# Peptides against a protein of PDB entry 7PB4, part 255

Target 1, 105 residues: chain A of PDB entry 7PB4
Amino acid sequence: KMLNIKEYKEKLLSTLGEFLEDHFPLPDRSVKKKKKNIQESSVNLITLHEMLEILINRLFDVPHDPYVKISDSFWPPYVELLLRNGIALRHPEDPTRIRLEAFHQ
Target 2, 218 residues: chain B of PDB entry 7PB4
Amino acid sequence: DALQMAVGYFEKGPIKASQNKDKTLEKHLKTVENVAWKNGLASEEIDILLNIALSGKFGNAVNTRILKCMIPATVISEDSVVKAVSWLCVGKCSGSTKVLFYRWLVAMFDFIDRKEQINLLYGFFFASLQDDALCPYVCHLLYLLTKKENVKPFRVRKLLDLQAKMGMQPHLQALLSLYKFFAPALISVSLPVRKKIYFKNSENLWKTALLAVKQRNR

## One batch from the design tools (peptide; made by RFdiffusion4, then SolubleMPNN)

Design b2_p20_7_s4 (from b2_p20_7, 8 letters changed)
Fold by OpenDDE base, seed 5:
Structure b2_p20_7_s4 (fold): chain B 105 residues (1-105), chain C 218 residues (1-218), chain A 20 residues (1-20)
Amino acid sequence: as target 1 above (105 residues)
Amino acid sequence: as target 2 above (218 residues)
Amino acid sequence: MAEQVLRLMVEELVILEAEL
């Protein structure tokens, strides 16, 4: 039974990864508009997959405080996407913190 | 079913011939109250009763009691909320009923099945910030609804003007902080880094009922 | 459609993780 769940989880993760790449890719860095002086701090944006992984891990690792602080690596449209769809929730007292919805509760 | 009879009474109105109209109304209201607080109401029952509470069909006391009983068993239909907001535009409900509705909407926000149509009402809710009685609750609602696309220069100006008029209110600061998060270039003013956002009446009237709903839906 | 599918996939993943 546990083996089947693990195998199914791995398959689901793989399918999710492919799905996210197809439907929710990061914007191509190609629109380097040459405006010279603003040090575009090359903030390495993480993928939506990586963002979800962080949120899921936090939900299970720290269930009493399942909130993650939004970093500069979090692409704002992804944060908005998760919140809009009820996948994530904003902290009631801190707008810089979000949690994954506890679907298992 | 006693609940079905009660809902039907509110929907169809009082049958003309009953001398004891008030006693009958109270009986049906108590039936709705009892079921709502014990079990919650079905989405269809909420649709009917919420519409009645905001239509002005009954007196303010009755409407207030009905609205306080709009506790879902599972979910609230977005369509019910949109209809309710439409009644707010007609202006047949009291100011106290409007305040209670926004409190209810914030409290029940997570139980609303969809948010797409509610998000289209963003401009209506934002305009309601000018009402001093509604402002704290509208700020809380907007804090829940605001998307990056909603953060426009004209709305930033309106919020800053409102802040200049009303002072540094915690609920307004919460919303401005969210706006700054989405569009830092639009807000040149240094907002105090408040680590904690406080909305008025964090203890909603439905706290116990919502806990019970969450326990039943586990 | 894609956003709804995303929610369902994440929901299922969370449920599976809880069983593990």
Scores: peptide ipSAE 0.655, ipTM 0.490, DockQ to the pose 0.338
Fold by OpenDDE base, seed 2:
Formats: C-alpha cells, sequence, structure tokens
Structure b2_p20_7_s4 (fold): chain B 105 residues (1-105), chain C 218 residues (1-218), chain A 20 residues (1-20)
C-alpha cells in the first residue's frame, strides 16, 4: 500500500513539475537591459514548484507552525497566485508569512 | 489549404472589421466541421481548436459547434486535454459547454495518446461530481480513470454522501462498485451486484465519426 | 484556468503526503 502511494506521489510531483513549467514559467529574463539603474538585486527567484515544495514540507514538518516567511526569492505573482486560488493562506497577524492550505484536515 | 485558413482564423481571431464577420465565421466553422466529420482533425488542429472552444474567445454557440467537431484523425494529445481542463476551471465556459466537454472526453478517451497527466487530474474530475448536470458523465470518466491509488476514504465518504443526496443513480453505483472492487474494506454498504454497468451513452453524438476513425486506424 | 488545475494537483499532493 505505501509503495503504491509513494509511486503515485512521485508521478504526481513529476507531472506537477511539467505542468508548472508549461503554464507558470518564470518570466524569461531575455527582455533587453534597457539601462535604468534598477539595482538588479541578484536574488535568484525560485520556481513555483520549489515554492510549493517548501510550503508542503513546512506543512508536514512543522504542523503546529506551518507558516513560511516570504523571502525575496518568492516571485510576488506566484504568491498572489497561491493566495487567490486558496492554495495558500496569509498568517492572520503577519502578512509576510504564508502557509499551505491543509487540504488533508 | 481551406482547413488551415479556418484554423488560423479561429486562432488569430477576425482580422479586420469586415461587415461580413458572421459569414466569414460561418464559412470557416463549416470548413472545420466538414473536414472533422469526413477525415478527422490532426492532433495540432485539435490542440488549437479545443483551446479556443474552452477559452471563451467566441460565443457559446460557436464553442459548442467547435467541440462537436473535435474528432481526431488518429490521436488526441494529452496536453490538449490538460489545457482544456484548465479552461474548465476558469469558468468562462457555459455549463452546457462543460457537459459537452465531459461527453467528448469520455467518447474520445481511447484516442488520447497518454493518460498519465489526465490521471493526475482525478481530484478535479471528482470535485465535479457535485454538479448534477456533470455527474453522470464525470462518473463515467472516473470509472475509466480510477485506479486503486485513487480510492481514498474521503472520496468514499463523498460518494456515499452524494448517493444519499441524489439517490442510487446507475452511474454512481457503477463508480461505487469499482471503488468496492479496489477497496472492499472502505465500503461496508451492500451494493447491488450489477452484472451490467450502464452509463449514459455519451458516444451517441460521435458514434458514426468514432466508427469511421476506428476503421481508418485499423 | 491552469490555476484551478494547480489547486487540485496541490490538494491531491497534500492528501497523498498525509497518507504517507
Amino acid sequence: as target 1 above (105 residues)
Amino acid sequence: as target 2 above (218 residues)
Amino acid sequence: MAEQVLRLMVEELVILEAEL
């Protein structure tokens, strides 16, 4: 039983990865450097897949405090995407923290 | 090619404000319909047109006609189906379009090249069981998709609750029987042993076309 | 939209993780 669930989970993760690459890719940095001095804060944006992995892991690793602090690596449109779709919730007292929705409860 | 021009029209949209927009639309729609019913459509053409039909780019009447002619020449790409399902979620399509899509999906199920990604959409399809108009067709789809791994206690509860609400519908009983086959310990209720599973014949709209496709691919 | 499919995939993933 557990083996089948694990295999199914792995397959779902793989499919989710492909789905996210197809539908929610990071914006291609290829738009030409017009010279405005916006400090390219060299913050490597994480993929939506990586963001979801962090949120899922936190939900199960620390169920009593399942909130993740929004870092500069979190692309704001992805955060908004998760929130507006009810995939993530903001902390009621700290808007800089988000959790994954506990769909299993 | 007339078909390429028609597909290109739907993809790019009407170019100029020609006074004859409706006549042009009808001409291209008839071209697609004629080719689809005679020869079927290529996977690429289905990808484009299926996406258009569900995007809400055109009116419900046009979308319905496009969906009715989504007949493959050989195969349907799984990716096209996944994209289509994504549009169902947006809610830009009518309820009738959703019903037609599920009927189409069941009818064309064997012509989809792969099922791996579609199987991962199991939860989405399962959630659509709550729609009374969709329920018969979704049950049929789930009957085709359900694996042992999909049979979970919470889904069993939801199906039993749905049965309590809607009564003992043949399509729901068929799905429950499959669930009991995979997980007999989760379903304590004695289901009538139905020797014959009866789904609403979703294939009726495409019966002649499907026969023709199967004959061409033999 | 792809967004609702995303929710459903994540929901399924969370449910599977909880069983593990």
Scores: peptide ipSAE 0.656, ipTM 0.554, DockQ to the pose 0.551; fails the geometry check
Fold by OpenDDE base, seed 1:
Structure b2_p20_7_s4 (fold): chain B 105 residues (1-105), chain C 218 residues (1-218), chain A 20 residues (1-20)
Amino acid sequence: as target 1 above (105 residues)
Amino acid sequence: as target 2 above (218 residues)
Amino acid sequence: MAEQVLRLMVEELVILEAEL
C-alpha cells in the first residue's frame, strides 16, 4: 500500500513538472534591452515547481509554523497565482510570508 | 498522397498565395474525413490533427469537423490525449468542442495505447464535473479511469454535494457506486443497486466507425 | 483552466504526502 502511494506521488510530481513547464514557464530573459534604468537584479528566479516543493516541504516539516518567507527568487506573478487560486495563503500579520493550504485537513 | 497533403495543410497553415482559401480548406477537410471514416487515421495523423483541432488555429466549425473524424486505424497515442487535455487548459476551444472532446475520449478509450499518464490527469477530469454540460461524459470517463487510489474522502464529499445539487443522475450514481465498491467505508449512503450502468451510449457518434475498425483489426 | 488543474494537482500531492 505505501509503495503504491509513493510510486503514485512520484508519477504525479513528474506530471506536475511537465505541466508547469508547459503552462507556467519562467519569463524568457530575452526581453533585455529597452528600458535603461531597471537594475539588472541578478536574482535567479526559481521555477514554480521549486516554489511548490518548498511550500509543501515546509507544511509537513514545520506544521506549527508552515509559513515561508517570500524571497527575491520568488517571481511575483507566481506568488499571485498561488494566492489567487487558494493554493497558498498570506500570513495574517506578515504579508511577506505565505503558506501552502492544508488540503489534508 | 492526398491525405499527407491535407494533414500538411492543417499543420503548416494556409499558404498566403491561394486566392480561394475556403475552397482549399474544404477540399483538405473532406480528404481527411473520407479517409478517417473509410480506413481510420494513423496515430501520427491523429496526433497532428487532434492538436490542431484544440489549439484554436482554425474556427470552431473546422475544429468540430476535424475532431469528429479523429478515428484511429489501429491505436491512439496517449501522448496525443495528454496534449489535447493541455489545450483544454489553455481555454482557446469552445464549450461545444470540450463536450465533443470528452465524448470522443470516452468513445476512443479502448483504442488509446496506454493509460498511465491519462490516469495522472484524474484530478483535472474530476474538476470538470462542475460543468453541467461536461458532467455526464466526465462521469463516464472517470468510471473508466477510477482506481482504488483515486477514491479519497474529499472527492466523495464533492460527488455527494454534486448529487445534492443536481439530483440522483444515472451517470453520477454509476460513479458513486464504483466509489462505494472501492471504498465502502467512505460512502455510508445507501445507493440503489442498479443492475445496469446506463451511460448515454446511444449518442456515440463513432459507434459504426469503431465497429468497422475492430473488424479490420481482427 | 490551467490554474484550476494546478490547484487540483497540488491538492492531490498534499493529500498523498499526508498519507505517507
Scores: peptide ipSAE 0.650, ipTM 0.563, DockQ to the pose 0.560; fails the geometry check
Fold by OpenDDE base, seed 4:
Structure b2_p20_7_s4 (fold): chain B 105 residues (1-105), chain C 218 residues (1-218), chain A 20 residues (1-20)
Amino acid sequence: as target 1 above (105 residues)
Amino acid sequence: as target 2 above (218 residues)
Amino acid sequence: MAEQVLRLMVEELVILEAEL
């Protein structure tokens, strides 16, 4: 039973990765090259996959405080995407913190 | 209308108070089956019923029967297909239902109104190649969907790895041949020129129904 | 539509992780 769940999880993760690359890619850095003056925020944006991994890990590693602080590496449209779809929730007292929805509960 | 009542039953679920739940379910299921095979279903009816069949709301036997009668009168909405794929991700349907869905998707491919959103699901379908039961049907689907833009080096590697694992399967060879056509530089391996039809279209469960649909829409 | 698929995939992942 456990082996089957692990294998299924791995397949689902792989599928999710491909799905995210196809539907929710990071904006091409190339578009920003034309407007000279916008400060190239040197901040490396993380993928939506990486963001979800962080949120999932926090949910299970620290179940009593499953909230992650939104960093500059979090692309704002991804945060909005997760929130609008009920995948993530904002902390009630701190809008800079988000958690993954506890779908298992 | 009897069909509307049947669709409404599946959508709303069984009313708790019905003593003969199974008889009522069977009656409505037969109504849907009869109309679908005789006339086809409207796009809206397919949207509702396809979602139900994959949601896990009913048992596998019921879901299988619903899915088998997802025959369009005219067209299938691409939105219905995208919703259906979403349910495949939730895993509430059986492996047999997944296989049947991919068979259905291939069979009904020409009746789907648009392909733009389905093409965006290319990566999801490609990942499903790892399932041995799905692989033949997914290869056929990908053969229908593949554009030059989908042919990436990592997908070529995955297909070659799959070929190394499974051997020279006709469905996989068909897909690799298409990949080589779009991106010959990515596939160094000499593919055997197979003259034969890679996909057994003859085993389509809906062949008779599809002929009837085509005749009605002429 | 893609957003709905994303939700469902994440939901399933969370459920699977909880079983593990």
Scores: peptide ipSAE 0.653, ipTM 0.559, DockQ to the pose 0.310

Design b2_p20_8_s1 (from b2_p20_8, 11 letters changed)
Fold by OpenDDE base, seed 2:
Structure b2_p20_8_s1 (fold): chain B 105 residues (1-105), chain C 218 residues (1-218), chain A 20 residues (1-20)
Amino acid sequence: as target 1 above (105 residues)
Amino acid sequence: as target 2 above (218 residues)
Amino acid sequence: MAELQLRLMVEELVILEAEL
């Protein structure tokens, strides 16, 4: 039973990865530099996959404080997407922190 | 057929060259409205038009009118409902359109051919309880959908928290009572035994049309 | 469709993780 769950989880993770790459890729940096002054903050944006991994890991590793601080590496549209779809929740007192919804509890 | 031309107009979008775009739109919208209220719409017509109403392709006024005339002749396809719900996630529709959709979904619930996939959307509907405008209608929908397997501890907590925030709303009490029926161990709070479950009459917009549909399908 | 599918996939993944 556990083996089947692990295998299914791995398959689901693989499918999710492919799905995220197809439907929610990071914006191409190629949108032309016309307006000068937006400091290209050299912050490497993480993928939605990486963001979800961080959130899932935090949910299970630290269940009493499952919140992750939104870093500059978090692409704002991804944060909004997760919140809008009820996948993530903002901390009630700190809007800079988000958690994954505890679907298992 | 005038209806096919109207549906085709909404599906393909306005032909760029028409100087009288608004008059053409109104003509086709009235055609759909007239047929829907008199005879109902075929499942295929509902599939197309429901998707359009929620996609944000047209303005809120048009979308609202389309959604109000989503009256089945016989059945609504579950797939059409799933597609419609998927548009709610995208957030291109107005809050008023979302409310109207949930009212429609409750009103038309018995005309949906299957409910297996809709039941998988339970978690999505449950998350929509946090919207104060949606909450009464979502509670009614969840009351229709809830099975024992949906009654999880985290959902019980969320409902109790919502009750603490919003007070003892009749629609929320109805849902909590159902939850207590399925999982009495999860709800320690004594709920008033309400003999009558009162949901806001979502059906009022379609009451006459629904009666006509039921009479035609007898 | 994609956003709804994402939710369903994540929900399932979280449930599976908890069983593990």
Scores: peptide ipSAE 0.618, ipTM 0.800, DockQ to the pose 0.629
Fold by OpenDDE base, seed 1:
Structure b2_p20_8_s1 (fold): chain B 105 residues (1-105), chain C 218 residues (1-218), chain A 20 residues (1-20)
Amino acid sequence: as target 1 above (105 residues)
Amino acid sequence: as target 2 above (218 residues)
Amino acid sequence: MAELQLRLMVEELVILEAEL
């Protein structure tokens, strides 16, 4: 039973990765070129997959403080996407922190 | 027929060449409204029009009018409802459209052909309890959908927290009572034994139309 | 459809993680 769950999890993760690449790719850097003067803040945006991985890991690794601080690497539309769909929650006292919804509890 | 032309107009969009776009739109909208309230709409017509109403293709006033006339002749396809919910996730619809949709979904619940996929959306609906405008209607929907497997500890905590914030609302108490029925060990709080579950049924915009549908399908 | 599917996939993934 455990082996089957692990295999299914791995399959789901792979499917999720492909799904995220197809439906929620990072914005092309090309759109930023038209506004001349704002310093190319060289902040590398992480993928939605990486963001979800961070949130899932934090939920299970630190269940008593499952919140992750929103960094500049978090593309704001992805944060909004997760919040809007009830996948993530903002910290009630600190809007700069988000957690994954504890669907298992 | 006039209905097919109207549905086709909404589906394909306005043909560029019509000088009086607003008059044409109003004509087709009135056609849909008239047929829907008199006879109901076929499942296929509801599928098309419901998708249009939530897609943001038209303005909020038009979308509201379309959604108000989503009255079935016989049944509503579950797939149409799933598609509609998927548009709510995109967030292009107004708050008023969301409220109207949940009211519609509760009102039309018995006319939906299947519930298996809708039951999988339980978690999405539950997350919508955080919206104060949606909360009464979402509680009613969840009351209709809730099975024993949906009653999880985290959802109980969220409902109790919501009750602490909003007070003992009748719709929230109804849902909590159902949760206690399925999982008495998770809810230690004494809930008042309400003999009558009062959801705001008085505001069913479709009550007369639904009675007519039920009479025709006898 | 994509956003709703994302939610369902993540919900399932979290449930599976808890069982392991």
Scores: peptide ipSAE 0.621, ipTM 0.802, DockQ to the pose 0.581
Fold by OpenDDE base, seed 5:
Structure b2_p20_8_s1 (fold): chain B 105 residues (1-105), chain C 218 residues (1-218), chain A 20 residues (1-20)
Amino acid sequence: as target 1 above (105 residues)
Amino acid sequence: as target 2 above (218 residues)
Amino acid sequence: MAELQLRLMVEELVILEAEL
C-alpha cells in the first residue's frame, strides 16, 4: 500500500512539474527594461514549482506555524494565483505571510 | 437557423467590418434569449454560450444576459459546468457574474447530467465561502454536494470561524447541520434544531422557465 | 482549465503526502 502511494506521488509530481512548465512559466526576462541604471537587484524569481515545494514542506515540517514569508523571489502573479484559487491563504494578521491550505486535515 | 447564427456570432466574435456592431449583437442576443425562454437550449448551445459568458470575451452586461438565458431544454453537461468553474479561477469575470453563476448553478443543479466531476470541485466551492457576496449561494450548493467524505476537520473549523465572524446565518447553519449529521464528533457546538432549512431562493430568476422545462420533460 | 487543474493536483498531492 505504501509503495503504491509513493509511486503514485512520484508520478503526480512529475506530471505537476510538466504541467507547471507548460502553463505557468516564468516571464521571459527579455522585456527590454530601458537601461535606467537602477542596479537591477537581480531578484532571482523562483518557479511556481519551487514555490509550491516550499509551501508543502512548511505545511508538513512546521504544522503549528505553516506560514511562509513572501520574499522578493516570489513572483506576485503566482502568489495571487495561489490565493485566488484557494491553494494558499494569507495570514490573518500579517499579509506578508502565506500558507498552503491544509487539504489533509 | 436564427439560433445557430446567433450562437456562431458569439463563438466566432463580431465580424470586424460592421459599423453596426451593437445592433447586430443585440439582435443575436435577443434571438438566444427568445429561444432559451420559450424552448430551452440544447446542451451543446449551453456549452458554447456558458463558456463565452464567463470567458470575459464580451462586456459584463452581455455576459449577464447570456448567463440569465442558460436554460436547458433537457440537460446541462457536467463538462460545461466544469469549464465554467475553470473560468471563475481565472478571475476575469465580475463579482456580479460570479454571484449570478452560483445562483444559476443552484437553480439548474437537478438538470446537470452527472455530478461526479462537480463533486471533485467541492474544495474550490468551499474556498469561495470566504466571499461574503457568494457565501449564501455557496452554502446552498455545498448543501447539495456534501458527502461524508467531504466533512473534514479543517472545513469544520473554517465554518465555525465564519459563523463567529458573520453570526448565525441561516444558510451557514444549514450547512453546519449537515456537517453535524455526517460527523457529529467534529462539531461540539450545540446547533439550534431548525426544523426548516432556509436558503435564498436562487431559482427565482428562472422559476417560470424551470417549471416549463420540468413540464416538457415529464 | 489550467488554474482549476492546478488546484486539484495540489490538493491531491497534499492528501497523498499526509498518507506517507
Scores: peptide ipSAE 0.623, ipTM 0.803, DockQ to the pose 0.580
Fold by OpenDDE base, seed 4:
Structure b2_p20_8_s1 (fold): chain B 105 residues (1-105), chain C 218 residues (1-218), chain A 20 residues (1-20)
Amino acid sequence: as target 1 above (105 residues)
Amino acid sequence: as target 2 above (218 residues)
Amino acid sequence: MAELQLRLMVEELVILEAEL
């Protein structure tokens, strides 16, 4: 039983990865550098897959504080995507923190 | 057929070259409305038009009118409902359209051919309880959908939190009572024994049409 | 469709993770 669950999980993760690449790719970096001299620290945006992984891991690793701080690496449209679909929840007192919905609880 | 032409217009969109786009749109919309209220729409027509109404292809006024005339001749395909919900996730529809959609779902619930996939969407509907405008209608929908397997501890907590925030709303109490019925151990709070489950009569908008549908299918 | 599917996949993944 446990082996089958693991195998199924792995398959689902693989399918999810492919699905995310196909449907929710990161925006092309073709943001024309308007020459404003602000050292735009090229904040490397993480994939939606990586974001979900962080959120899932936090949910299970720290169940008493399952919230993740929204970093600059979090593409805002992904955050909004997760929130509007009820996949993630914003912290009630700290809008800079989000958690994965505890679907298992 | 005038209806097929109207549906085709909404599906394909307005042909660029028509000078009288608004008049053409209104003509086709009236055609759909007239047929829907008189005879109902075929499942295929509902599939197309419901998708259009929620896609954001047209303005809110048009979408609202389309959604109001999503009256089945016989049945609504579950797949059409799933597609419609998928558009709600995209978030391109107005709040009023969302409210109307949930009212429509409740009103048309018995005409949906299957419920298996809709039941899988339980979690999505449950998440929509947080929207104050949707909450009464979502509670009613969830009341229709809830099985023992859906009554989870986290959902109980969310409902109780919502009750703490919104007060003892009749629709929320109805849903909580159902939850307590399925899982009494999860709800330690004494719920007032309500003699009558009261939901806002979502059916009122379609009441006459639904009566006519039921009469034709007898 | 994609956003709804994403939700369902994540929900399933979380449930599966809790069973391990």
Scores: peptide ipSAE 0.622, ipTM 0.802, DockQ to the pose 0.601

